# Designs tried in a protein design run: peptides against a protein of PDB entry 4Z5W. Part 27

Target 1, 305 residues: chain A of PDB entry 4Z5W
Amino acid sequence: IPDVFLELNKLWYFSAQSNLFNGEMPRSLSNSRSISLLSLRNNTLSGQIYLNCSAMTNLTSLDLASNSFSGSIPSNLPNCLRLKTINFAKIKFIAQIPESFKNFQSLTSLSFSNSSIQNISSALEILQHCQNLKTLVLTLNFQKEELPSVPSLQFKNLKVLIIASCQLRGTVPQWLSNSPSLQLLDLSWNQLSGTIPPWLGSLNSLFYLDLSNNTFIGEIPHSLTSLQSLVSKENAVEEPSPDFPFFKKKNTNAGGLQYNQPSSFPPMIDLSYNSLNGSIWPEFGDLRQLHVLNLKNNNLSGNIP

## One batch from the design tools (peptide; aimed at target 1 S165 S188)

Design b2_p15_4_s1 (made by RFdiffusion4, then SolubleMPNN; from b2_p15_4 with T1A T6L)
Fold by OpenDDE base, seed 2:
Parts: sequence; structure tokens; C-alpha cells
Structure b2_p15_4_s1 (fold): chain B 305 residues (1-305), chain A 15 residues (1-15)
Amino acid sequence: as target 1 above (305 residues)
Amino acid sequence: APTRDLSLGGGITTE
């Protein structure tokens, strides 16, 4: 990418995604005072990620996903006082979340999907201080770590939590009950154990639940048949979605389905590939908004209602 | 049962 952004003093949006750009991010771009939305995803950009947050006062969205960047996660990003959305997916940091992210009050949406992030305990302890954090994607990190169940963890404004394919151990953490606005939960493809907690059915905004491909035991909580978002058509106020797409990875070599916003996911309960027992509750019939109920590959018995 | 490839994983990503 040419170093010409100094002259582009009116540039508000720059999208150069899915090109063949190589080399470093231009220094003039890292110092752009005008840019609000920056997407350089799916290129071959290299070097360290550096953003001059004191200059980039209009930066609201950053998508650098699927690049060949190296080095540390930029610890100065919290100084970008308007920065709301960050997609750092598929950047091999091999790092922990910076402690400075405790101060990241502008942050609303964060993805480190497949970014070789380490120490989930530290990551969650840091990110809980992001009071405006609504979307958190941590898929394909923290390999074989334990999902912390520390009751002091609080994500009060969290709407989307995705921590899939980490081989995480532990249980469904009680601290998620402190996220009453949670709409989408994906904890699939882990080694989570214990029972599915009944308090999940108290998450009235939860329309998408993926607990598939874990080691859960016991019965399906009857409280899941009373998920309010699946019983009634709530007028989902179109809250501003993250400026980055989501992909549902299939357990196949085929590309994932793209979803431009969390609300584009079909209302779903996926509990497949666990060790759940007992019956299928007839009251799943009350979930009139449910599009997908996937209970396959469990130890369920009795009649199909 | 279709053999799951555990190496492929699954779930939602942003990549």
C-alpha cells in the first residue's frame, strides 16, 4: 500500500480487504487524522501493528484480520478514544491481552479469533473492565486452558460471547449469569464438563446457544424451554452490529457461512455431541421462534415429542 | 455416525 495517506486528509473509510497487499502498513495511514473505518483484512501485510492513537482521533473501526503481522498486540490501542471495533483474527500474536485494555472504555467489539492468544484467565480479567464491550470473539485460542469460573468476573453489557474451538476445560461459568443482555453464546468445540446450568434459561435475550461438541452430562435444563427470546418475537432493536463479519465454521474443509451481523444467525439451540441424558422436553414446542434444535449424538431417551 | 474431525473444530469465527 503506498504511503500517500497524508494527502488524503478527507479519507473517512478505507477498505482494501481481500487484495494482495504486502509489506508494512503505510506510516501515513497509521497517522491519519481523518480515517474512521479502516479495513485491511485478508492481505499479506507484515511488520508490527502500530497506530498513532494521538493522531488517529477519528478511528472507530479497525479490521486487520488475516494478515501476516508480527510482534505484540498494540498496547496503546486504548488511547484511540473513539475506537469501538477491533478485528485481529488470524494474526499470530502468541501473546496475552495487554493490561492496558483494562482502560479500553470505547471498545464495543473485539475479535482475536485464531490469533494465538494465551491465558484466558488474564484475558477475561482484563476485558471485564471494558464497560462498553458487547461482542467478544476468542475462538481458536487458549488451547487446553481452563475456562475460569470466578464469580467476580462481570461482563454486564455483553451480547455476543464466542469462545469456540479452544479445547477449554471447566464448566459453563456462573459469571455469565451477570450478562443479562447476552444474545449469542458459542462455547462449542471445547472440553467443557458438568451439567448445563439452569440459569441459562434466565438469559431472556439469548436466541443462539451453541454448547455442541463438549462433554456435558445430565439432563437438558427444562428452563431452556422458557427462553423468552425464543418464545416471543421481541422487536430486536437493531443495535449497531460489529463492523466485522462472522463465519460459522463447519466441521468440514468447506468454507464457513458468512453472517454480517449477529442477528443474521438463525435462532438456535445446539447441544449436539455431548453426553446428555433424559428426555426431550415437550415444552420445546413453546419456542415458536426457534429455527434449529440440535440434540443429536447424546444419550437422550424416551419419546420424541 | 459421521466421523467428526476434531482437528477441524467448529463454532463461530471472524476469519
Scores: peptide ipSAE 0.617, ipTM 0.912, DockQ to the pose 0.576
OpenDDE base, seeds 1, 3, 4, 5: peptide ipSAE 0.550, 0.040, 0.532, 0.550; ipTM 0.866, 0.754, 0.855, 0.865; seed 5 fails the geometry check

Design b2_p15_4_s2 (made by RFdiffusion4, then SolubleMPNN; from b2_p15_4 with T1A)
Fold by OpenDDE base, seed 4:
Structure b2_p15_4_s2 (fold): chain B 305 residues (1-305), chain A 15 residues (1-15)
Amino acid sequence: as target 1 above (305 residues)
Amino acid sequence: APTRDTSLGGGITTE
C-alpha cells in the first residue's frame, strides 16, 4: 500500500479488503487524522501493528483480520478514544490480552478469532472492565484451557459471546447469568461438561444458543422452552452491529456462511453432539420464533412430541 | 454412546 495518506485529509473510509497487499501498513495510514473506518482484512500485510492513537482521533473501526502481522497486540489501542470495533481474527499473536485493555471504554466489538490468544482467565478478567463491550469473539484460541467460572466476572452489556472451537474444559459459567442482554451464545466445539444450567432460560434476549459438540450430560433444562425471544417476536432493537462479518463454519477447513449481522443468524437452539438424556419437552412447541432445533447425536429417549 | 466428531472444530468466526 503506498504511503500517500497524508494527502488524503478527507478520507473517512478506507477499504482495501480481499486483495493481495503485502508489506507493512504505510506510516501515513497509521497517522491518518481523517480515517474513521479502516479495513485491510484478507491481505498479506506484515510487520507489527502500530497505530498512532494521538493522530488517529477519528478511528472508530479497525479490521486487520486475515493478515500476516507479527509481534504483540498493540497495547496503546485504548488510547484511540473513539475506537469501537476491532477485528484481529487470524493474526497469529501468540500472546495474552494486554492489561491496558482494562481501560478500553470505547470498545464495543472485539474479535480475536483464531489469533493464538492465550490465558482465557486473564483475557476475561481484563475484558470485563470494558463496560461498553457488546460483542466478544474468541473462537479458536485458548486451546485446552479451562473456561473460568469465577462469579465475580461481569459482562453487563454483553450481547454476543462466541468462544467456539477452543477445546475448553469446565462448565457453562454462572457469570454469564450477569449478562441479561445476551442474544447470541456460541460455546460449541469445546470440552465443556456438567449439566446445561436452567438459568440460561432466563436470558430473555437469547435467540441463538450453540452448545453443540461438548460433553454436556443430564436433561435439557425445561426453562429453555420459555426463552422469551423465541416465544414472542419482540421488537429486536436494531442495535449497531459490529463492522465485521461473522462466518458459521461446519469445520475448521470449510469456508463459513457469511452473516453480516448477529441478527441475521436464524433463531436456534443447537445442543447436538452431547450426552444429554431424557425426553424432548413438548413445550418446545411454544418457541414459535425458533427456526432450528438441533438435538441430534445425544442420548435422548421417549417420543418426539 | 453418541458419536462425537471432535476432529474438526466449527462454530462462529470472524475469518
Scores: peptide ipSAE 0.529, ipTM 0.859, DockQ to the pose 0.801
OpenDDE base, seeds 1, 2, 3, 5: peptide ipSAE 0.519, 0.519, 0.524, 0.516; ipTM 0.853, 0.853, 0.858, 0.860

Design b2_p15_4_s3 (made by RFdiffusion4, then SolubleMPNN)
Fold by OpenDDE base, seed 4:
Structure b2_p15_4_s3 (fold): chain B 305 residues (1-305), chain A 15 residues (1-15)
Amino acid sequence: as target 1 above (305 residues)
Amino acid sequence: TPTRDTSLGGGITTE
């Protein structure tokens, strides 16, 4: 990428995704006063990620996913006072979340999907201080760690939580009950155990629940048959989605189906590939908005209602 | 119980 962004003093949106750009990010780009949205996703860019937050005063969205960047997560990003959306997926950081992210009040959407992030306890302890955080994607990190169940963890404004394919141990954490606006939960492809907690059915905005490919036991909580978002089509105010797409993968080697926003996911309960027992509740018939009910590969018995 | 090969992880990503 040429170092010409000083001349482009009116450039608001720069998207150069899915090209063959190599080398470092141009210094003029890292100092752009005009750029609001920057997407360089799916290139071969390298070097340290550096953004001059004192210069980049208009930066609102940053997508650097699927590049060959090296080094540390930029600890100065909280100084980018308008920065809301960050996609750092598939960047091999081999790092913890910086402590400075406690101060990241502008942050609304964060993805570190497949970024070799370590220490989920520290990550969640830090990120709970992001009062405006609505979307958090941490898939393919924290390999074989324990999902913290610390009751003091609070994500009050969280709408989308995705922590899939981490081989995480533990249970469904009770601190998620402090997220009453949760719409999408994906904890699939972990080693989570215990029972599915009944309080999940109290999350009135939860339209997408993926607990598949875990080690859950016991009965399906009857409270899941009363998930309000799946009973009635409330006018979900289309809240501003993250500026990055989502991909639903069936496995690590498959291309994912692209979803441009969380609301594009079909209303779903996926409890497949667990050790759940008991019957299928006939009251699942009350979930008139439910598109996908996946209960396969469990120990369920009785009649299909 | 079939040993679920969890090595073939899926779920939602942004990549």
Scores: peptide ipSAE 0.531, ipTM 0.859, DockQ to the pose 0.714
OpenDDE base, seeds 1, 2, 3, 5: peptide ipSAE 0.523, 0.526, 0.527, 0.519; ipTM 0.855, 0.855, 0.860, 0.862

Design b2_p15_4_s4 (made by RFdiffusion4, then SolubleMPNN; from b2_p15_4 with T1S)
Fold by OpenDDE base, seed 4:
Structure b2_p15_4_s4 (fold): chain B 305 residues (1-305), chain A 15 residues (1-15)
Amino acid sequence: as target 1 above (305 residues)
Amino acid sequence: SPTRDTSLGGGITTE
C-alpha cells in the first residue's frame, strides 16, 4: 500500500480488504486524521501493528483481520478515544490482552478470533472494565484453558459472546447471569462440563444459544422453554452491529457461512453432541420464534412431543 | 461415547 494518505485529508472510509497487499501498513495511514473506518482484512500485511492514536482522532472501526502482522497487541489502542470496533481475527499474536484495555471505554466490539490469545482469566478480568463492550469474540484461543467461573466478573452490556473452539474446561459460568442483555451465546466446541444452568432461561434477549460439542450432562433445563425472545417477537431494537462479519463454521477446515450482523443468525438452540439425558420438553412448542432446535447426539429418551 | 474429533472445531468466527 503506498504511503500517500497524508494527501487524502478527506478520506473517511478506506477498505482494501481481500487483496494481495503485502509489507507494512503505511505510516501516513497510521497517522490519518480523517479516517473513521479502516479495513485491511484478508491481505498479507506484516510488521508490528502501530496506530498513532493522537493523530487518528476520527478512527471508529479497525479491521486488520487475516493478515501476517507480528509482535504485540498494540497497548495504546485505548488512547484512540473514538475506536469502537476492532477485528484482529487470525493475527498470530501469541499474547495476553494488554492491561491497558481496562481503560478502553470506547470499545463496543472486539474480536480476537484465532489470534493465539492466551490466559482467558486475565482477558476476561481486563475486558470486564470495558463498560461499553457489547460484542466479544474469542473463538480459537485459550486452548485447553479453564473458563473462569469467578462471580465478580461482570459484562453488564454484553450482547454477543462467542468463545467457541477453545477446548475450554469448566462449567457455564454464573457471571454470565450478570449479562441480562445477552442475545447470542456461542460456547460450542469446548470441553465444558456439568449441567446446563437453569438461569440461562432467564436471559430474555437470548435468541441464539450454541452449547454444542461440549460434555454437558443432566436434563435440558425446562427454563429454556421460556426464553422470551423465542416465545414472542419482541421488537429487537436494531442495535448498531459490529463493522465486521461473522462466519459460522461447521469445522475448522470448512469455509464459514457469512452473517453480516448478529441478528442475521437464525433463532437457535443447539445442544447437540453432549451427554444430556431425560426427555424433550413439550413446551419447546411454545418457542414460536425458534428456527433451529438441535438436540442430536445426546442421551435423550422418551417421546418426541 | 462417540469419539469427538476435537480437531475439527466449529462455531462462530470473524475470519
Scores: peptide ipSAE 0.531, ipTM 0.859, DockQ to the pose 0.720
OpenDDE base, seeds 1, 2, 3, 5: peptide ipSAE 0.521, 0.523, 0.527, 0.514; ipTM 0.854, 0.853, 0.855, 0.853

Design b2_p15_5 (made by RFdiffusion4)
Pose (drawn by RFdiffusion4):
Structure b2_p15_5 (pose): chain A 291 residues (1-233, 242-249, 256-305), chain P 15 residues (1-15)
Amino acid sequence: IPDVFLELNKLWYFSAQSNLFNGEMPRSLSNSRSISLLSLRNNTLSGQIYLNCSAMTNLTSLDLASNSFSGSIPSNLPNCLRLKTINFAKIKFIAQIPESFKNFQSLTSLSFSNSSIQNISSALEILQHCQNLKTLVLTLNFQKEELPSVPSLQFKNLKVLIIASCQLRGTVPQWLSNSPSLQLLDLSWNQLSGTIPPWLGSLNSLFYLDLSNNTFIGEIPHSLTSLQSLVSKPDFPFFKKGLQYNQPSSFPPMIDLSYNSLNGSIWPEFGDLRQLHVLNLKNNNLSGNIP
Amino acid sequence: SEYGGIVTEDPTPPA
């Protein structure tokens, strides 16, 4: 990508995604005062990611995903004070999230999916301090680590939480109850154990729950039949494993408890869930009748 | 290793 961005001082939108571009991002792009939307994803771009946050005061959305970059996660990113969305997926950082991210108050959407992020314990203790974070994707990182149960964790405005295919040990942590506005929860494809916490049924905005492919035991909590959003009625897309979904509401309401060790019966009160599109209880130890 | 779930990287190859 040519280094001509000093000359293009009115450029607020630049999208070069899904091409064959390689090499570093030109420094002038890293200094662009006017750039607001930048999408370079799905190229062969490489090197240490450098962004001058004193210079890029208009930067609001950054998508460098699925590229050949290496080095660390830039620690100066919180200083890009208009930056609201970062898609850093499929960049092999082999690194932890910098502590400075606790100060990233403009951040509303973050994806480190499949990015070789280590230490979920530190990563979550940091990111809980980003007060406006509404969506977090940590899928395919933290391999075989433990999902922290530390009760001090609070993600208050969190709408979407996705940490799948990390083979995480531990239980569904209770601190998730500190995210009362949670819409979409995906903990699937992990090594999670214990029982399914009844407080999940207390999440009034939750419409999509993927607990599939874990080691969960015990009963289906009765509170799931009283889930409010299941009973009654911005750009950074998601892929399901790939089928694209543009926003969290693109996912039909679902309960997927499949591929666990759950026991007991199916509650008749599930009939109360009139807005439920998908119920997947396959590959469990469930017994009794079908209501 | 086998995997699934919701991801954010585009599976479409470049160009």

Design b2_p15_5_s1 (made by RFdiffusion4, then SolubleMPNN; from b2_p15_5, 4 letters changed)
Fold by OpenDDE base, seed 1:
Structure b2_p15_5_s1 (fold): chain B 305 residues (1-305), chain A 15 residues (1-15)
Amino acid sequence: as target 1 above (305 residues)
Amino acid sequence: METGGIFTEDPTPPS
C-alpha cells in the first residue's frame, strides 16, 4: 500500500479488504487524523501493527484480520479514545492480551479469533474492565486451557460471547450469569464438563446457544424451555452491531456462511455431541421463535415429544 | 482436530 495518506486529509473510510496487498502498513495511514474506519482484512500485510493513537483521534473501527502481521498486540490501542471495534482474527500473535486493555473504555467489539492468544484467565480478568464491551470473540485460542470459573468476573454489558474450538476444560462458568444482556453464547468444540446450569434459562435475551461438541452430562435444564427471547418476539433487544462479519462452517459449504450481524444467526439451541441424558422436554414446543433444536449424539431417552 | 463454532477470520484467502 503506498504511503500517501498524508495527502488524503479528509479520508474517513478506507476499506481495501480481500486484495493482495503485501508489506507493512503505511506510516501515513498509522498517523491519519481523519480516518474513522480502517479495514485491511484478508491481505498479506506483514510487520508490526503500530497505530499512533495520539494522531488517529477519529479512529472508531479497525479490521486487520487475516493478515501476516507479527509481534505483540499493540498495547497503546486503549489510547485511541474513540476506538470501538477491533478485528484481529487470524493474526498469529502468540501473546497474552495486554494489561493496558483494562483501560479500554471505548471498546465495544473485540475479536481475536484464531490469533494464538494465550492465558484465558488473564484475558478475561483484563477484559472485564472494558465496561462497554458487548461482543467478544476468542475462538481458536487458549488451546487446552481451563475456562476460569472465578465468580468475581463480570461482563455486565456482554451481548455476544464466542469461545469455540479452544479445547477448554472446566464447566460453564457462574460468572456468565452476571451478563443478563447475553444474546449469543458459543462455547462449542471444547472439553467442557459438568451439567448445563439452569441459570442459562434466565438469560432472557439469549436466542443462540451453542454448547455442542463438549462433555456435558446430566439432564437438559428445563429452564431452557422458558428462554423468553425464544418464546416471544416482544423482547426485541438492541442488537450488537460490530463492523466485522461472523462466519460459521456448514457441512455443505467449505467456505462457511457469512453473517453480517449477530441477529442474522437463526435462533438456535445446539446441545449436540455431548453426554446428556434424560428426556426431551415437551415444553420445547413453547419456543415458538426457535429455528434449530439440535440434540443429536447424546444419551437422551424416552419419547420424542 | 475437528473445529467448529463461530469465527471472524476470512474463511478463504483472497483469490
Scores: peptide ipSAE 0.597, ipTM 0.923, DockQ to the pose 0.885
OpenDDE base, seeds 2, 3, 4, 5: peptide ipSAE 0.593, 0.590, 0.586, 0.589; ipTM 0.923, 0.922, 0.922, 0.921

Design b2_p15_5_s2 (made by RFdiffusion4, then SolubleMPNN; from b2_p15_5, 4 letters changed)
Fold by OpenDDE base, seed 1:
Structure b2_p15_5_s2 (fold): chain B 305 residues (1-305), chain A 15 residues (1-15)
Amino acid sequence: as target 1 above (305 residues)
Amino acid sequence: QETGGIFTEDPTPPS
């Protein structure tokens, strides 16, 4: 990418995604005072990620996902006082979340999907201090670590939590009950054990639950039949979505399906590929907004209601 | 290992 962004002193939005750009990010771009939204996703950009936050005073959204960047996660990003959305998916950092992210009060949406992030305990301890954090994606990190169950962890404003395909051990953590605005939870493709906690049914905004491909045991909590967002349409507050798309692999297509916002996901309960027992509750019939109920590959018995 | 769930990386490289 040419180093010409100094002349572009009115540039507010720059998207150059899904090209063949290589080399480092231009210094003039890293110092742009005008830019608000920057997307360079799905290129072959390399080198260290550096942003001059003292210059980039208008930066609100940053998407650098799917590039060949190297080195550390930029610890100075919390100094970008208007920065809300960050997508750093598929950047091979091999790092922990910087301690400086405790001060990242502008942060609303963060993805490190498939970025070789380590130490989930430290990551969650840091990110809980981000009081405005609504979307957190940590898929394909923390390989074989334990999902912390520390009761002091608190994500008060969290709406979307995705920590899939980490081979995480542990149980569904009680601290998630402190996230009453949670709309989407994906903990699929881990090694989570124990029972599915009944308090999940108290999350009145939860419309998408994926606990598939784990080692959960016991009965399906009856409280899941009372998920208010799946009973009635009234409580689906459409909040501003992250500026980055979400993807889900469908078994039949080599490509992931793209979802431009969390609300584009079908209302779903997926508990498939566990060791759940007992009956299917007839009261699942009360979930009139539910599009997908997947209970396959469990130890369920009795009558199908 | 089989992987699934929601992610935000591009599933396909640029063509």
Scores: peptide ipSAE 0.605, ipTM 0.921, DockQ to the pose 0.883
OpenDDE base, seeds 2, 3, 4, 5: peptide ipSAE 0.604, 0.600, 0.595, 0.600; ipTM 0.921, 0.920, 0.920, 0.920

Design b2_p15_5_s3 (made by RFdiffusion4, then SolubleMPNN; from b2_p15_5, 5 letters changed)
Fold by OpenDDE base, seed 1:
Structure b2_p15_5_s3 (fold): chain B 305 residues (1-305), chain A 15 residues (1-15)
Amino acid sequence: as target 1 above (305 residues)
Amino acid sequence: EETGGIFTENPTPPS
């Protein structure tokens, strides 16, 4: 990318995604005072990520996902006082989340999907201090670590939590009960064990639950039949709107399906590929907004209602 | 190992 952004002093939005750009990010771009939204996703950009936060006073959204960047996670990003959304997916950091992110009060949406992030305990302990954090994506990190169950962890404003395909051990953490605005939870493709906790049914905004491909045991908690967002449309809370798309792999297509917004996901309960037993509750019929109920590959018995 | 769930990286490299 040419180093010509100094002359573009009115540039508010720059998107050059899904090209073949290589080399480092232009220094003039890293010092742009005008830019608000920057997307360079899905290129071959390299080098260390550096942003001059003292210059980039208008930066609100940053998408650098799917590039060949190297080095550390930029610890100075919390100094970008208007920066709300960050997508650093598929950047091979091999690092922990910087402690400076405790001060990242502007942060609303963060993804490190498939970025070789380590130490989930430290990551969650740091990110809980981000009071405005609504969307957190940590898929394909923390390989074979334990999902912390520390009751002091608190994500009060969290709407979207995705920690899939980490081979995480442990149980569904009780600290998530302190996230009453949670709309989407994906903990699929881990090694999570124990029972599915009944308090999940108290999350009145939860419309998408994926606990598939784990080692959960016991009965399906009856409280899931009372998920208010799936019973009625009346309490549809404000949708989280991250500036980056989501993807989900379908078994039949090599390419993931793209979802531009969390609301584009069908209302779903997926508990498939576990060791759940007992009956399917007839009261699942009360979930009038539910599009997908996936209970396959469990030890369920009795009558199908 | 089989992987699934929601992610935010591009599933396909740039063409």
Scores: peptide ipSAE 0.599, ipTM 0.919, DockQ to the pose 0.881
OpenDDE base, seeds 2, 3, 4, 5: peptide ipSAE 0.580, 0.591, 0.563, 0.587; ipTM 0.905, 0.916, 0.894, 0.918

Design b2_p15_5_s4 (made by RFdiffusion4, then SolubleMPNN; from b2_p15_5, 6 letters changed)
Fold by OpenDDE base, seed 1:
Structure b2_p15_5_s4 (fold): chain B 305 residues (1-305), chain A 15 residues (1-15)
Amino acid sequence: as target 1 above (305 residues)
Amino acid sequence: METGGIFTENPNPPS
């Protein structure tokens, strides 16, 4: 990318995604005072990620996903006082989240999907201090670590939590009960064990629950039949609107489906590929807004209601 | 290892 952004004093939005750009990010771009939204995803950009936060005073959104950047996660990003959304998916950091992210009060949406992030305990301990954090995506990180169950963890404003395909051990953590605005939870493709906790049914805004491909045991908690967002439309809370799309594979060999916003996901309960037993509750019929109920590959018995 | 769930990287890179 040419180093010509000093002349572009009115440039508010720059998108050069899905090209073949290589080399480092231009210095003039890293010092742009005018840019609010920057997307360079799906390129071959390399080197260290550096942004001059003292210059980039208008930066609100950053998408650098799917690039060949190297080195550490930029610890100075919390100094970008208007920066709300960050997509760092598919950047091979091999790092922990910087401690400086405790001060990242502007942060509303963060993705490190498939970015070789390590130490989930440290990551969650740091990110809980981000009081405005609504969307957190940590898929394909923390390989074979334990999902922390520390009761002091608190994500008060969290609406979207995705930690899939990490081979995480442990149980569904009780600290998630402190996130009453949670709308989407994906903990699929882990090694999570124990029972599905009944307090999940108290999350009145939860419309999408994926606990599939784990080692959960016991009965399906009856409280899931009382998920208010799936019973009625009346309590539809404000949708989280991150500036980056989500993807889900339909099948192992299929391309990923793109979802531009969380509301594009069908209302779903997926508990498939576990060791759940007992009956299917007839009261699942009360979930009038539910589009997908997936209970396959469990040890369920009795009558199908 | 089979992987699934939601992610934010584009699985369909431009060819």
Scores: peptide ipSAE 0.559, ipTM 0.897, DockQ to the pose 0.836
OpenDDE base, seeds 2, 3, 4, 5: peptide ipSAE 0.553, 0.552, 0.542, 0.544; ipTM 0.898, 0.894, 0.894, 0.897

Design b2_p15_6 (made by RFdiffusion4)
Pose (drawn by RFdiffusion4):
Structure b2_p15_6 (pose): chain A 291 residues (1-233, 242-249, 256-305), chain P 15 residues (1-15)
Amino acid sequence: IPDVFLELNKLWYFSAQSNLFNGEMPRSLSNSRSISLLSLRNNTLSGQIYLNCSAMTNLTSLDLASNSFSGSIPSNLPNCLRLKTINFAKIKFIAQIPESFKNFQSLTSLSFSNSSIQNISSALEILQHCQNLKTLVLTLNFQKEELPSVPSLQFKNLKVLIIASCQLRGTVPQWLSNSPSLQLLDLSWNQLSGTIPPWLGSLNSLFYLDLSNNTFIGEIPHSLTSLQSLVSKPDFPFFKKGLQYNQPSSFPPMIDLSYNSLNGSIWPEFGDLRQLHVLNLKNNNLSGNIP
Amino acid sequence: SPYRLDGYGGITTAS
């Protein structure tokens, strides 16, 4: 990509995604005072990611995903004070999230999916301090690590939480109850154990719950039949494993408890869930009748 | 008896 961005001082939107571009991002792009939306995803771009946050005061959305970059996660990123969305997926950082991210107060959406992020313990202790974070994708990282049960963790405004296919040990942590506005929860494809916590049924905005492919045991909590959003009625897309979904509401309401060791019966009170589109209880130890 | 699937699945932000 040519280094001409000093000359293009009115450029607020630049999208070069899904091309064959290689090499580093030109430094002038890293210094652009006018750029707001930048999407370079799905190229062969490489090198240490450098962004001058004193210079890029209009940067609001950054998508460098699925590229050949290496090095660390830039620690100066919280200083890009208008940056609201970062899609860093499929960049092999082989690194932890910098502590400075606890100061990233403009951040509302973050994806490190399949990015070789280590130490979920430290990553979550940091990111809980980003007060405006509404969506977090940590899928395909933290391989075989433990999902922290430390009760001090609070993600207050969190709407979407996705940490799948990490093979995480531990249980569904209770600190997730500190995210009362949670809409979409995906903990699927992990090693999670224990029972399914009844407090999940207390999440009034939750419409999509994917607990599939874990080691969960015990009963289906009765509170799931009283889930409010299942009983009664921005750009950074998601892919399901790939089928594209543009926003969290693009996912039909779902309960997927499949591929666990759950026991007991199916509650008749599930009939109360009139807004439920998908109920997947396959590959469990469930017994009794079908209500 | 129940079993777990190999590999990966779930929601991601990349195709």

Design b2_p15_6_s1 (made by RFdiffusion4, then SolubleMPNN; from b2_p15_6, 6 letters changed)
Fold by OpenDDE base, seed 3:
Formats: structure tokens, C-alpha cells, sequence
Structure b2_p15_6_s1 (fold): chain B 305 residues (1-305), chain A 15 residues (1-15)
């Protein structure tokens, strides 16, 4: 990418995703005062990620996903006072979340999906201080770590939590009950165990629940038949979605489905590929907004209602 | 008996 952004003093949106750009990010781009949205996703950019946050006073969205960047996560990003959305997916950091992210009050949406992030305990302890954090995607990190169950963890404004394919151990953490605005939960493809907690049914905004391909035991909590967002239409608060898309990988080599907004996901309960027992509750028939109920490959018995 | 799927799945923010 040429170093010409000093002349582009009115450039607000720069999208150069899915090109063949290589080398480092231009210094003029890292110092742009005008840019609000920057997307360089799916290129071959390299070097250290550096942004001059004192210059980049209009930066609100950053997508650098699927590049060959190296080194540390930029610890100065909290100094970008308007920066809301960050997609750092598929950047190989091999790092922990910086302690400076405790001060990242502008942050609303963060993805580190498949970015070789380590220490989930430290990551969650840091990120809980981000009071405006609504979307958190941590899929394909923290390999074989334990999902913290520390009751002191609080994500009060969290709407989307995705921590899939981490081989995480532990249970569904009780600290999630402190997230009453949670709409989408994906903890699929882990090694989570124990019972599915009944308090999940108290999350009145939860319309998408994926606990598939874990090691859960016991009965399906009857409280899931009372998920208010799946009973009635009224609770779809369309809040501003993150500027990055979501992809659901199908287990087949076929391309993933793209979802531009969390609201574009079909209302779903997926409990498949666990060790759940007992009956399918007839009261699942009350979930009039439910599009997908996936209970396959469990130890369920009785009649199908 | 329930079988576990091999590989990786779930939602990501990249293809």
C-alpha cells in the first residue's frame, strides 16, 4: 500500500479487504487524522501493528484480520479514544491480552478468533473492565485451558459471547448470569462438563444458544422452554452490530455461512453431541420464535412431543 | 453412545 494518505485528509472510510497487499502498513495511514473505518482484512500485510492513537482521533473501526502481522498486540489501542470495533482474527500473536485493555472504555466489539491468544483467565479478568464491551469473539484460542468460573467476573453489557473450538475444560460459568443482555452464546466445540445450568433460561434476550460438541450431562433444564426471546417477538433490540461479519463453519468443506449481524442468526438451541439424558420437554412447543432445535447425538429418551 | 465431532466448529469473524 503506497504511503500517500497524508494527501487524503478527507478520507473517512478505507476498505481494501481481500486484495494482494503486502509489506507493512503505510506510516501515513497509521497517522491518519481523518480515517474512521479502516479495513485491511485478508491481505498479506506484515510487521508490527502500530497505530498513532494521538493522530488517529477519528478511528472507530479497525479490521486487520487474516494478515501476516507479527509481534505483540498493540498495548496503546486504548488511547484511540473513539475506537469501538476491532477484528484481529487470524493474526498469529502468541500473546496474552495487554493489561492496558482494562482502560479500553470505547471498546464495544472485539475479535481475536484464531489469533493464538493465551491465558483465558487473564483475558477475561482484563476485558471485564471494558464497560461498553457488547461483542466478544475468542474462538480458536486458549487451547486446553480451563474456562474460569470465578463469580466476580462481570460483563454487564455483553450481548454476544463466542468462545468456540478452544478445547476448554470446566463448566458453564455462573458469572454469565451477570450478563442479562446476552443474546448469543456460543461455547461449542469445547470440553465443558457438568450440567447445563437452569439460570440460562433466565437470560430473557438469549435467542441463540450453542453448547454443541461438549461433554454435558444430566437433563435439559426445563427453564430453557421459558426463554422469553424465543416465546415472544418483542425483545429483538436491534443494537448497532459490530462492523465485522460472523462466519459459521459447517463441518463439511463447504464455505461457511456469513452473517453480517448477530440478529441474522436463526433463533437456535443446539445441544447436540453431548451426553444429555431424560426427555424432550413438550414445552419446547411454546418457543414460537425458535427456528432450530438440535438435540441429536445425546442419551435422550421417551417420546418426541 | 454419544460421539464427539473431530475438528473445529462454531462462529468466527473470518472465513
Amino acid sequence: as target 1 above (305 residues)
Amino acid sequence: SPTKLSGTGGITTVE
Scores: peptide ipSAE 0.578, ipTM 0.937, DockQ to the pose 0.921
OpenDDE base, seeds 1, 2, 4, 5: peptide ipSAE 0.573, 0.577, 0.561, 0.558; ipTM 0.936, 0.935, 0.934, 0.936

